Peptides against a protein of PDB entry 6D0Y. Designs and how they scored, part 96

Target 1, 225 residues: chain A of PDB entry 6D0Y
Amino acid sequence: ETEDHLESLICKVGEKSACSLESNLEGLAGVLEADLPNYKSKILRLLCTVARLLPEKLTIYTTLVGLLNARNYNFGGEFVEAMIRQLKESLKANNYNEAVYLVRFLSDLVNCHVIAAPSMVAMFENFVSVTQEEDVPQVRRDWYVYAFLSSLPWVGKELYEKKDAEMDRIFANTESYLKRRQKTHVPMLQVWTADKPHPQEEYLDCLWAQIQKLKKDRWQERHIL

## One batch from the design tools (peptide; made by RFdiffusion4, then SolubleMPNN)

Design b2_p18_5_s4 (from b2_p18_5, 7 letters changed)
Fold by OpenDDE base, seed 5:
Structure b2_p18_5_s4 (fold): chain B 225 residues (1-225), chain A 18 residues (1-18)
Amino acid sequence: as target 1 above (225 residues)
Amino acid sequence: SLEELKEKLLKEFEEELK
């Protein structure tokens, strides 16, 4: 395959096809694996790019990376390293929207068995630990909590299955922080189950409540978060 | 489905850890 053709294949995966998405992903993984000896750098760059710029295809590309990782473990590792570097760069540049998406992407990579559950737990521990740091603006502390909580719909089930005690500790620390932080009440749309209506809440409090409900429901979504 | 693929990956991963 030519470089241009590889780019086309990677960018267009998941679009309308005569074949199933699963078949297309398996096929593409095979093609990419075969071309790694000649185009590893290009393929790595392309995957990082689409992972970052095409959020509508998050699960498609995490699955693709999972398939590639299963075929070439080293490449999977290099991809994760590249994504972590990108996350750090985004944070350094104060690009919080990109950063949070990258955290979600990395979270779903746990489900694709590219990132180990303990590693993701460690990342979240690091995030929540920021809430305990001195001389850190609350906006940054809030972001790390948001990044953690907003990623749990993708990975909470897996993490609690394997690291329940550690996750409970993170939750306790998160709850403690949420209780003591300064509240900034902003209008928001709240989606709740019919059985448990909630009053208007601050954004993080609302998210916390939804995550608690999700946890209670064994991480099966019954409503829009 | 994508979930089925992920499950397949899980099985493969578990086999590697044995």
Scores: peptide ipSAE 0.225, ipTM 0.804, DockQ to the pose 0.031
Fold by OpenDDE base, seed 4:
Structure b2_p18_5_s4 (fold): chain B 225 residues (1-225), chain A 18 residues (1-18)
Amino acid sequence: as target 1 above (225 residues)
Amino acid sequence: SLEELKEKLLKEFEEELK
């Protein structure tokens, strides 16, 4: 495959095809594996790019990486390292939207068996530990909590199945932080639903409530967060 | 489905751990 062709294949995966998505992904994984000796760096860059720029295809690309990782474990590791570097760069650039998406992407890689559950737990422990640092602005502390909580729809089930005690500790620390953090002013407005009216809440409190419900429902999503 | 692929990957992963 030519370099340009690889780019086309990677970018277009998941689009209309005569074959199933699963078949296309397996096929593409095979093609990419075969071309790694010649185009590893390019393939790595391409995958990192589409992972960042095409969030609508998150599960497609995490699955693709999972398939590649199964074929070439070293490449999977290099990809994760590249994504972690990108995450750090995004944080340094204060690009929080990209950063949180990268965390979600990494979270779903756990489901694709690219990242081990203990490693993801450790990452989340590190995130929540930022809340205990005194010299960090609250906006940064809030972001790490947000990044953690907003990633749980993708990986919460897996992490609680394997590391329930550690996750409970993270949750306890998160709850403690949310109770003591400074909250922004919320206007006295209510959202009226068919069931009952709800007062508007601060975004992290809302997210926390949603995640608590999701946890209670054994991580089965019943509505869009 | 993508979920089925992930399950397949899980199965392969578990086999590697044995």
Scores: peptide ipSAE 0.218, ipTM 0.799, DockQ to the pose 0.031
Fold by OpenDDE base, seed 2:
Structure b2_p18_5_s4 (fold): chain B 225 residues (1-225), chain A 18 residues (1-18)
Amino acid sequence: as target 1 above (225 residues)
Amino acid sequence: SLEELKEKLLKEFEEELK
């Protein structure tokens, strides 16, 4: 296949089709595997691009990468390396929105068995350890906590199933930090009406509460975060 | 479903580790 054709196939996966999404993904994985000898670099770049720029298809592309990784382990590794490089670049560029999404993407790759659970735990340990850094802006510490917590909807279940003790430690450290950090509340418009308006809550405290609820609900999402 | 695919991947992964 031509490069343009590959791009089209990758970009359009998950769209309306006569076949099931699962069948399309398996088929695409097969096509991409077959074309790796000729178009590895292009395929790698394309997958990195869609992984980064199409957040609405996160689980589609993580699954695709999982399928490819199962077929070609080396390629899966190269993809992860590329994504880690991109994460580092995003952080260097202070593009924290992209960075946090990349962390979420990497998190879901654990579910696709591309990244080992212990490796993701180690990453989160490193993130939360930033809260212990001295002479750094709180915004930096807050972001790493945010990156950790906001990724748990994608990987919390898996990590607690395999590394519950380590995760509990990370949670304890996170809770400790949240209790001691400086909190800032900004007036916001409330769009929901209730008999008793709920008090405004600081964003990390709010997220923490949501994640605690998610954990209590065995990591089954019932509400949008 | 995508979850089913992930389960298949898990199964394959576990088999490879044996």
Scores: peptide ipSAE 0.232, ipTM 0.806, DockQ to the pose 0.031
Fold by OpenDDE base, seed 3:
Structure b2_p18_5_s4 (fold): chain B 225 residues (1-225), chain A 18 residues (1-18)
Amino acid sequence: as target 1 above (225 residues)
Amino acid sequence: SLEELKEKLLKEFEEELK
């Protein structure tokens, strides 16, 4: 495959085809593996790019990376390292939107057996530990809790199956923080009124409640969060 | 399905670790 053709194949995976998505992914993984000796750097860059820029294809590309990782663990490792570097760069630049998506992407890579569950638990422990940092803006603490909680729909089941005790500890710390954090209510931005059936709730508290329900349901989604 | 592929990957992963 030529370099330009590889770009096309990677970008268009999941689009209309005579074959199943699964077949296309397996085929593409094979093509990419075969071309790694000649185009490893380019393929790595392309995968990182589509992973970042095409959030609608998150599960497609995590699965592709999973298939490729199974064929070439070294490349899979390099990909994860590149994504972690990107996450760190995004955090340093205060690019919270990209950062949270990258955390979700990495979370789903656990399901694709690219990232080990203990490693993801360690990452979340590090995130929640920010809530214990002194002299740090609450916005920073809130974001790390948000990043953790908002990623659990993708990986909560796997992590609790393998690291339930550690996850419970993280949840306890999260709950403790949510109870003691300062809550800000801006009347002009409030959409709740006395006549509305839904009670007013702060965004992290709302997310927490949703995740608690998901956990109670053993991480089986009954509706879109 | 993608889920089935992930399950397949798990099996392959476990076999490679043996």
Scores: peptide ipSAE 0.251, ipTM 0.814, DockQ to the pose 0.032

Design b2_p18_6_s1 (from b2_p18_6, 7 letters changed)
Fold by OpenDDE base, seed 4:
Structure b2_p18_6_s1 (fold): chain B 225 residues (1-225), chain A 18 residues (1-18)
Amino acid sequence: as target 1 above (225 residues)
Amino acid sequence: SEVEELRRKADELLEEID
């Protein structure tokens, strides 16, 4: 494959075709693997770019990376490093919306066996540990909590299956922080369709309640609004 | 600075993933 063709293939994966998505992803993974010796940097950049810019294809690209990682573990690692670097850059640029999305993407990579569950737990421990630091503004503490909680729909099940004790500790710390933080009332945050609507409350409290319900439902998502 | 703190945390995250 030519470099230009690779871009097209990567960008268009998941679009309607005569073949199943799974077969297309497997095929593309094979093509990309074969071309890594010649186009590793390009492929890495392309995957990082589409991962960031096409959030609607999150699971497609995490799956693709998972397939590639299975074929080439080193490349998978390089991809993760690239995504972490992007996360750092997003934070530096105060692009916290992108940063949160990147955390979600990384979270789903756990399901694709690209990132180990313990590593993700450690990352979330680091996130929540920010809430214990007094030298960090609350807005940033809130962001890390938000990044953590908002990523759990993608990885909470896996993390609790493998690191339930650690996750419980993180949850306890999160709950403690949420109880003591300064609160501002905002419109209800409804990410999941619930049988019972949540009352209007502070957005993190609302998210917390939704995550608690998700946890209670054994991490089975119903409807995402 | 706030940015520096976030950088520090990001570095810690990277170390855990590696």
Scores: peptide ipSAE 0.021, ipTM 0.566, DockQ to the pose 0.015
Fold by OpenDDE base, seed 3:
Structure b2_p18_6_s1 (fold): chain B 225 residues (1-225), chain A 18 residues (1-18)
Amino acid sequence: as target 1 above (225 residues)
Amino acid sequence: SEVEELRRKADELLEEID
């Protein structure tokens, strides 16, 4: 069936072929666009699924969505809405690992011209604003800071180029929070699992230092993350 | 580098489509 064929095409994009990845993505975007009138719901579901479940292909699928968004702006919007809805559901379900990945995915969609920079800034403002909430567990505040900081390798350059003043404010608020937060019991309260390149440091402090260095380097990464 | 190249090419493709 055509639906099964679409699933195969979407799932296998990025695999070795005689053509370049860019050519394959362009071709697939064209195929998907042509089939939207008949299979929009199926295509939407498939894209959401692979976006969530195949993190190794993050940039492939963000690029694909970017190309598709350029062809069909409304569909691109529907996809973003679906992903944001999934993010909210993940948060409600306390699936913080999926949630943080979704934030990274959405972050890279900014680079693919699917999400506007101001919208992403607003999302991060909302995240960091959690640090200002009264009578909430620190683990909640820590996670939103983590989600923000850990997503900046994917979108920090774009956001600072377009919204530097707002980003500076977010950074200032983040720094202020990190200085005043309690650290003694943080490892016991963390809701995420991540490798610690510097185990001698508290994880958020370490991440903050890494992001500050990245910012200082004008968001040019030494290694592909 | 690889990611940057992909982003660059994606941008070019997007511009071509538009």
Scores: peptide ipSAE 0.018, ipTM 0.487, DockQ to the pose 0.036
Fold by OpenDDE base, seed 5:
Structure b2_p18_6_s1 (fold): chain B 225 residues (1-225), chain A 18 residues (1-18)
Amino acid sequence: as target 1 above (225 residues)
Amino acid sequence: SEVEELRRKADELLEEID
């Protein structure tokens, strides 16, 4: 494929086709792999862009990256580094909506065998550790807890299967923080519905309750995220 | 290897997020 076609191929993957989605993703991964010697930087930039700007295709692009990572392990690492840099930039720019989405994207990359479970656990440990920082606005502490909890629907099962003890510690620390924090609502932070209805509560308390239920249900959710 | 170094670096970056 030529450079001019790469953007089109990447942007259109997952759209209705005569072939299965799996076949299309495998095919695209093969095309991209073959073009890496000539267009690595371009492909990397394109994948980072669509990963950030097309949230409706989150699982499509995490899967694509997973397939590409299996073909070219080095490229997969470079992609992860680029996404982490973008996460840091989003945080610096106070773009918390993009930041939380990027955390979810990275979380799903664990399922695609791009990011190791221990690395994601370490990230979440760092997030929850912010709750213990002094002279930090509560809104910042709350956001990191939100980023952690809201990402668990994508990766909680995998992390508990491999790092249950560490996850339990993170949960304990989270619970402790939620009990001692002042109740404050942040309009931009929302919770979603789980299988079982929940009472009206402060947004983090509500999310915590939903995640606890999800955990008890072995991380099985009837709703497609 | 280069790949291992990149993975290590990525892991370190993940751990530095705070």
Scores: peptide ipSAE 0.024, ipTM 0.588, DockQ to the pose 0.021
Fold by OpenDDE base, seed 2:
Structure b2_p18_6_s1 (fold): chain B 225 residues (1-225), chain A 18 residues (1-18)
Amino acid sequence: as target 1 above (225 residues)
Amino acid sequence: SEVEELRRKADELLEEID
């Protein structure tokens, strides 16, 4: 395969095909594995790029990486390292939208057996620990809580299955923070439901409630968001 | 092994995210 062809294959995976998505992903993983000896760097860069820039295909690419990781364990590690580096760069650049997406992506990689559950728990522990830092703007504390909570739809089930005690601790710390933080009631930070009368809530409080409900529902989402 | 080392590095990076 040429580099250009690889790019096309990677970018187009998940699109309409005569074959099943699973078959296409498995096939692509095989192709990429075979080409790693010659195009590892290019493939790595391409996967990082599409992982970052095509959020609509998050689960497709996490699955692909999972398949690749199963075939080439070293490559999986290199990919994770690259994505973590990108996360750090995004944070340094104050690109919080990209950063939170990357956290979600990494979260789903746990489901794909690329990242170990304990490692993700440790990451979330670090995130929530920011709420305990002194002389830190609340917006920073809020963001890390948001990054944690908003990623749980992708990994909460797995983490509670394997690290329930640790997750409960993180939840307790999160709840404590949410209770003591200053509430901002600006319209842009408020969320509500339109289907029935619903009090306006601060975004994090609303998200917390949603995650609590999701947890109670054993992490089964009713609707694809 | 090299694989284990890479995994370890990745795990450490995850744990050190701030």
Scores: peptide ipSAE 0.025, ipTM 0.601, DockQ to the pose 0.021; fails the geometry check

Design b2_p18_6_s2 (from b2_p18_6, 10 letters changed)
Fold by OpenDDE base, seed 5:
Structure b2_p18_6_s2 (fold): chain B 225 residues (1-225), chain A 18 residues (1-18)
Amino acid sequence: as target 1 above (225 residues)
Amino acid sequence: DEVEKLRKEADKLLEEIE
């Protein structure tokens, strides 16, 4: 495959076709695996790029990476390392929106068996430990809590199935921090239900409540018609 | 200083995932 063709295949995967998405992803994984000897660097860069720039295809590309990882474990590792480096760069550039998205992407890679559950738990432990840092802006503490909580819809189920005790400790520490932090009121969109109305909350408190509900619902999201 | 702290956190994350 030519580089241009590979780029086209990677960018267009998941779009409408006569075949199932699963079949297309498996096929693409095979093509990419075969071309790794000649185009590893290019493929790696392409996957990192689309993973970052096409958030609407998050699950498509995490699945693709999962399939590739199953075929070539070393490549999967290199991809994860590249994404972590990108996370580092995003943080250095104060691009916190991209950073939190990358954490979410990495979280979904756990479901795709690219990242081990214990490793993700350890990462979240590190995040929540930032709340204990002294002489740092609260925004720093808040961001890591936000990054943790906002990623749980993608990985909470898996982590609780495998590391329930550790997750409970992380939750306890998170709750403790949220109770003692200084709160500010910002405009936010709240989900109102007829049977469970609640007053306006600060954005982290609101997110915490949503995650607690999700946990109680066994990590199954409910849709309203 | 803040950037350095964030870098350290990123390094920790990498080490845990490896």
Scores: peptide ipSAE 0.026, ipTM 0.640, DockQ to the pose 0.015
Fold by OpenDDE base, seed 2:
Structure b2_p18_6_s2 (fold): chain B 225 residues (1-225), chain A 18 residues (1-18)
Amino acid sequence: as target 1 above (225 residues)
Amino acid sequence: DEVEKLRKEADKLLEEIE
Protein backbone atom coordinates (compact mmCIF):
# COMPACT_ATOMS: atom_id res chain seq x y z
CA GLU B 1 0.00 0.00 0.00
CA THR B 2 1.09 3.54 -0.66
CA GLU B 3 1.19 6.09 2.11
CA ASP B 4 -1.67 8.02 0.59
CA HIS B 5 -3.75 4.91 0.31
CA LEU B 6 -3.07 4.00 3.90
CA GLU B 7 -4.15 7.44 4.99
CA SER B 8 -7.37 7.06 3.11
CA LEU B 9 -8.06 3.65 4.58
CA ILE B 10 -7.39 4.79 8.12
CA CYS B 11 -9.38 7.99 7.83
CA LYS B 12 -12.38 6.37 6.21
CA VAL B 13 -12.71 3.33 8.42
CA GLY B 14 -16.15 3.13 9.95
CA GLU B 15 -17.85 4.80 7.05
CA LYS B 16 -20.66 3.17 5.13
CA SER B 17 -19.67 0.04 3.27
CA ALA B 18 -21.04 -3.24 2.06
CA CYS B 19 -19.24 -5.04 4.85
CA SER B 20 -19.69 -4.90 8.59
CA LEU B 21 -17.62 -2.56 10.70
CA GLU B 22 -16.03 -5.51 12.43
CA SER B 23 -14.94 -7.07 9.17
CA ASN B 24 -13.62 -3.76 7.91
CA LEU B 25 -11.60 -3.21 11.05
CA GLU B 26 -10.18 -6.70 10.91
CA GLY B 27 -9.31 -6.25 7.29
CA LEU B 28 -7.66 -2.91 7.90
CA ALA B 29 -5.69 -4.32 10.80
CA GLY B 30 -4.39 -6.99 8.48
CA VAL B 31 -3.43 -4.47 5.85
CA LEU B 32 -1.67 -2.27 8.36
CA GLU B 33 0.17 -5.21 9.86
CA ALA B 34 1.44 -6.21 6.46
CA ASP B 35 2.64 -2.69 5.77
CA LEU B 36 4.32 -2.07 9.11
CA PRO B 37 7.72 -3.24 7.86
CA ASN B 38 7.69 -0.47 5.29
CA TYR B 39 5.47 2.19 6.79
CA LYS B 40 5.52 1.75 10.56
CA SER B 41 6.35 5.35 11.32
CA LYS B 42 3.76 6.68 8.93
CA ILE B 43 1.08 4.35 10.20
CA LEU B 44 1.90 5.25 13.77
CA ARG B 45 1.64 8.95 13.03
CA LEU B 46 -1.58 8.49 11.12
CA LEU B 47 -3.21 6.53 13.89
CA CYS B 48 -2.14 9.06 16.47
CA THR B 49 -3.47 11.86 14.33
CA VAL B 50 -6.88 10.39 13.65
CA ALA B 51 -7.19 9.30 17.25
CA ARG B 52 -6.76 12.90 18.30
CA LEU B 53 -8.61 14.71 15.57
CA LEU B 54 -11.60 12.44 15.10
CA PRO B 55 -13.10 12.05 18.55
CA GLU B 56 -16.36 10.82 17.06
CA LYS B 57 -14.51 7.69 16.00
CA LEU B 58 -12.87 7.03 19.35
CA THR B 59 -14.16 3.50 19.76
CA ILE B 60 -13.44 2.68 16.14
CA TYR B 61 -9.81 3.57 16.44
CA THR B 62 -9.32 2.05 19.86
CA THR B 63 -10.76 -1.15 18.45
CA LEU B 64 -8.49 -0.90 15.45
CA VAL B 65 -5.48 -0.42 17.68
CA GLY B 66 -6.62 -3.35 19.76
CA LEU B 67 -6.80 -5.56 16.71
CA LEU B 68 -3.46 -4.33 15.49
CA ASN B 69 -1.94 -4.84 18.91
CA ALA B 70 -3.06 -8.45 18.82
CA ARG B 71 -1.25 -8.84 15.52
CA ASN B 72 1.79 -6.79 16.43
CA TYR B 73 2.23 -6.38 20.14
CA ASN B 74 5.30 -4.22 19.74
CA PHE B 75 3.47 -1.69 17.63
CA GLY B 76 0.72 -1.50 20.19
CA GLY B 77 3.25 -0.54 22.79
CA GLU B 78 4.74 2.11 20.57
CA PHE B 79 1.31 3.54 19.95
CA VAL B 80 0.55 3.77 23.65
CA GLU B 81 3.87 5.45 24.24
CA ALA B 82 3.14 7.95 21.52
CA MET B 83 -0.27 8.75 22.93
CA ILE B 84 1.11 9.19 26.43
CA ARG B 85 3.74 11.51 25.05
CA GLN B 86 1.03 13.47 23.31
CA LEU B 87 -0.90 13.67 26.55
CA LYS B 88 2.12 15.11 28.29
CA GLU B 89 2.60 17.61 25.50
CA SER B 90 -1.02 18.64 25.69
CA LEU B 91 -0.71 19.25 29.40
CA LYS B 92 2.44 21.29 28.91
CA ALA B 93 0.70 23.34 26.28
CA ASN B 94 -2.31 23.85 28.55
CA ASN B 95 -4.52 22.15 26.00
CA TYR B 96 -6.72 20.58 28.59
CA ASN B 97 -9.53 19.67 26.24
CA GLU B 98 -7.20 17.56 24.17
CA ALA B 99 -5.62 16.16 27.28
CA VAL B 100 -8.87 14.98 28.79
CA TYR B 101 -9.86 13.40 25.50
CA LEU B 102 -6.58 11.55 25.36
CA VAL B 103 -7.22 10.22 28.83
CA ARG B 104 -10.56 8.92 27.60
CA PHE B 105 -8.90 7.37 24.59
CA LEU B 106 -6.32 5.64 26.75
CA SER B 107 -9.10 4.52 29.02
CA ASP B 108 -10.90 2.80 26.18
CA LEU B 109 -7.67 1.11 25.17
CA VAL B 110 -7.99 -0.85 28.39
CA ASN B 111 -11.15 -2.41 27.01
CA CYS B 112 -9.29 -3.27 23.85
CA HIS B 113 -6.58 -5.10 25.80
CA VAL B 114 -3.91 -2.61 24.82
CA ILE B 115 -3.39 -1.12 28.27
CA ALA B 116 -3.54 -3.18 31.44
CA ALA B 117 -6.21 -2.30 33.96
CA PRO B 118 -3.71 -1.90 36.81
CA SER B 119 -1.81 0.69 34.80
CA MET B 120 -4.91 2.74 34.25
CA VAL B 121 -5.81 2.48 37.91
CA ALA B 122 -2.36 3.73 38.78
CA MET B 123 -2.77 6.66 36.43
CA PHE B 124 -6.08 7.58 38.01
CA GLU B 125 -4.56 7.27 41.44
CA ASN B 126 -1.96 9.76 40.36
CA PHE B 127 -4.63 12.07 38.99
CA VAL B 128 -6.67 12.05 42.15
CA SER B 129 -3.54 12.45 44.25
CA VAL B 130 -3.19 15.92 42.72
CA THR B 131 -6.05 16.95 44.97
CA GLN B 132 -3.65 16.59 47.86
CA GLU B 133 -1.00 18.85 46.41
CA GLU B 134 -0.17 21.98 48.33
CA ASP B 135 0.14 25.46 46.90
CA VAL B 136 -1.53 24.67 43.60
CA PRO B 137 -4.59 26.27 42.06
CA GLN B 138 -7.87 24.54 42.66
CA VAL B 139 -8.43 24.53 38.92
CA ARG B 140 -5.54 22.10 38.62
CA ARG B 141 -7.02 19.82 41.23
CA ASP B 142 -10.42 20.09 39.63
CA TRP B 143 -9.13 19.25 36.18
CA TYR B 144 -7.51 16.00 37.22
CA VAL B 145 -10.64 14.97 39.03
CA TYR B 146 -12.60 15.88 35.94
CA ALA B 147 -10.23 13.89 33.75
CA PHE B 148 -10.68 10.89 35.98
CA LEU B 149 -14.44 11.06 36.31
CA SER B 150 -15.13 11.93 32.70
CA SER B 151 -13.13 8.90 31.57
CA LEU B 152 -15.00 6.39 33.68
CA PRO B 153 -17.80 5.90 31.16
CA TRP B 154 -15.17 4.28 28.96
CA VAL B 155 -13.38 2.14 31.49
CA GLY B 156 -15.21 2.13 34.82
CA LYS B 157 -16.78 -1.25 34.23
CA GLU B 158 -13.50 -2.91 33.42
CA LEU B 159 -11.64 -1.32 36.30
CA TYR B 160 -14.25 -2.24 38.86
CA GLU B 161 -14.33 -5.79 37.59
CA LYS B 162 -10.61 -6.15 38.08
CA LYS B 163 -9.63 -3.57 40.71
CA ASP B 164 -12.74 -2.81 42.72
CA ALA B 165 -10.96 -2.18 46.00
CA GLU B 166 -8.50 0.23 44.46
CA MET B 167 -11.24 2.01 42.59
CA ASP B 168 -13.26 2.38 45.76
CA ARG B 169 -10.31 4.07 47.40
CA ILE B 170 -9.99 6.46 44.49
CA PHE B 171 -13.70 7.20 44.70
CA ALA B 172 -13.47 7.83 48.40
CA ASN B 173 -10.63 10.26 47.91
CA THR B 174 -12.52 11.97 45.12
CA GLU B 175 -15.63 12.32 47.22
CA SER B 176 -13.63 13.71 50.09
CA TYR B 177 -12.10 16.33 47.85
CA LEU B 178 -15.41 17.31 46.32
CA LYS B 179 -16.84 17.92 49.75
CA ARG B 180 -14.07 20.24 50.84
CA ARG B 181 -13.35 22.15 47.63
CA GLN B 182 -14.65 25.63 47.00
CA LYS B 183 -17.72 25.49 44.84
CA THR B 184 -18.63 28.03 42.22
CA HIS B 185 -21.98 28.26 40.55
CA VAL B 186 -22.66 29.67 37.12
CA PRO B 187 -26.08 30.16 35.62
CA MET B 188 -26.98 27.16 33.55
CA LEU B 189 -27.78 27.55 29.91
CA GLN B 190 -31.03 25.99 28.86
CA VAL B 191 -30.06 24.28 25.66
CA TRP B 192 -32.10 21.12 25.44
CA THR B 193 -35.18 21.65 27.54
CA ALA B 194 -37.23 24.60 28.62
CA ASP B 195 -37.96 22.88 31.88
CA LYS B 196 -35.76 23.13 34.91
CA PRO B 197 -35.98 19.66 36.33
CA HIS B 198 -32.68 19.97 38.14
CA PRO B 199 -31.42 22.72 40.38
CA GLN B 200 -28.28 24.60 39.56
CA GLU B 201 -25.28 22.47 40.39
CA GLU B 202 -21.54 22.92 40.17
CA TYR B 203 -20.07 21.06 37.21
CA LEU B 204 -17.93 18.61 39.17
CA ASP B 205 -20.70 17.87 41.59
CA CYS B 206 -22.97 17.26 38.65
CA LEU B 207 -20.46 14.98 37.01
CA TRP B 208 -19.93 13.15 40.27
CA ALA B 209 -23.63 12.53 40.57
CA GLN B 210 -23.76 11.26 37.01
CA ILE B 211 -20.88 8.90 37.59
CA GLN B 212 -22.42 7.65 40.80
CA LYS B 213 -25.58 6.91 38.88
CA LEU B 214 -23.60 5.18 36.16
CA LYS B 215 -21.82 3.10 38.76
CA LYS B 216 -25.12 2.19 40.32
CA ASP B 217 -26.38 1.16 36.90
CA ARG B 218 -23.37 -1.13 36.58
CA TRP B 219 -21.75 1.14 34.05
CA GLN B 220 -24.46 0.73 31.47
CA GLU B 221 -24.99 3.95 29.59
CA ARG B 222 -28.38 4.98 28.38
CA HIS B 223 -29.03 6.00 24.84
CA ILE B 224 -29.75 9.60 24.10
CA LEU B 225 -33.47 9.96 23.53
CA ASP A 1 11.42 -9.85 25.51
CA GLU A 2 11.94 -6.50 23.88
CA VAL A 3 8.22 -6.16 23.41
CA GLU A 4 7.68 -6.80 27.07
CA LYS A 5 10.17 -4.12 27.95
CA LEU A 6 8.30 -1.66 25.83
CA ARG A 7 5.03 -2.56 27.50
CA LYS A 8 6.55 -2.12 30.91
CA GLU A 9 7.91 1.23 29.91
CA ALA A 10 4.53 2.33 28.67
CA ASP A 11 2.91 1.15 31.86
CA LYS A 12 5.46 3.03 33.87
CA LEU A 13 4.67 6.18 31.95
CA LEU A 14 1.01 5.74 32.77
CA GLU A 15 1.78 5.28 36.42
CA GLU A 16 4.03 8.31 36.58
CA ILE A 17 1.89 10.74 34.65
CA GLU A 18 0.65 13.73 36.60
Scores: peptide ipSAE 0.032, ipTM 0.660, DockQ to the pose 0.021; fails the geometry check
Fold by OpenDDE base, seed 4:
Structure b2_p18_6_s2 (fold): chain B 225 residues (1-225), chain A 18 residues (1-18)
Amino acid sequence: as target 1 above (225 residues)
Amino acid sequence: DEVEKLRKEADKLLEEIE
C-alpha cells in the first residue's frame, strides 16, 4: 500500500462495507503490519491522529491497535507511548477535554490487551492521588477524579477483575474526597420528565452515583429510560 | 528484549502520569 492509501484505509475503517467490521479490522491490521517496515512513523502518526480526532470511532481504533499490537508488539508499545506523551502534552497545555478523552482511549486499550490492567490502575492511583495535593486548585483535583470516573465505563470491569483491592482503595479515596470537597452552591433544580422527576445534582456527585450503580451492576451498562 | 523494554517504558509512563 502507498502511504496515501494507508491514510485512506485508516480513516475509513468502520464505515459500511460488504464485510464485517471485525473482518475489515483484521484485514487492515494485516496491511498495516506489512507496511510498518516502510511506513511505521506515518502509520503511528495516522493512528494517533484518528484516535484523537475521531472519538466516535474510539472502539474501532482501540480494536485496531489491539490487533496490531498482537502482530507487532513493538509498535503497540510505541503507540501507547505516543498516546501517553500526547496525554501529558494535553495536560500541560490545559487541554482537559482532549486529555480526558485520551484517558478513556487508553482505558479501552486495556480491554484490547494493549495496556496491562496494573498499569492502568497505577495511572488511576496517580490521578486520585492528586486529590491529596495541597495548595492546588480544586478544579485540578476534580478533573483527575472526573477523568478516572468517566473512564471506568470502559475499563472498570477489567480492573476490578484483576486488581479489585487496589480499585477499592482508589474508590475509597475518591469517595472520601467527594465528601470533603467544596460543592457548587446553586438552588436545587428539578428536571421534570413526563414520568420521572430528576433532581439536578453536582456533576461529580452525579457521576459518582452513576459509577456506583455501574459497579453494582457489575459494570454492565443498561438502557436508561 | 527490545519489545519488552518498550513495553516496560510504556508502563512506567503510565505509572508516572501526573
Scores: peptide ipSAE 0.031, ipTM 0.658, DockQ to the pose 0.021
Fold by OpenDDE base, seed 1:
Structure b2_p18_6_s2 (fold): chain B 225 residues (1-225), chain A 18 residues (1-18)
Amino acid sequence: as target 1 above (225 residues)
Amino acid sequence: DEVEKLRKEADKLLEEIE
């Protein structure tokens, strides 16, 4: 495969086809694996790019990476490292929307067996531990709580199934922080629709309530907005 | 080992947001 052809294949995956999505992804994974010896850097860059720029295809590309990881474990690791580097760059550039999206992407990689559940739990533990930092702006504490909570729709079920005790601790720490933090009025954040409407609340309090409900509903998301 | 790797990466992220 030529580099241009690889780009086309990667960008167009998941679009209308006579074959099933699963079949197409498996086929593409095979093609990419075969071309890694010659085009590893290019393929890595392409996958990172489409993962960031095409959020509507999040699950398609996490699945593709999952298939590639199963074929070439080293490449899967390199991809994760590249995405983490991109997350760091996004934070440095104050691109917080991209940053939180990347955390969600990494979260979904747990479902695709690219990142181990305990590893993601450890990351979230580190995120929530920021709430205990002294002499730092509240916005820093709030962002990491937001990054954690807003990622749970993608990985909460898996993490609670495998690391329930650790997750309960994280939740307890989160709840404690939310009770003691200074509240500000911002638009409510909602990733999914709930049957019961929520009153007008501070955005993190609102998100917390939504996540609590999702947890109560066994992490079954009813409707994605 | 994987847990430790991601923990280290998370720590680096925490340092950069300062």
Scores: peptide ipSAE 0.039, ipTM 0.703, DockQ to the pose 0.016; fails the geometry check

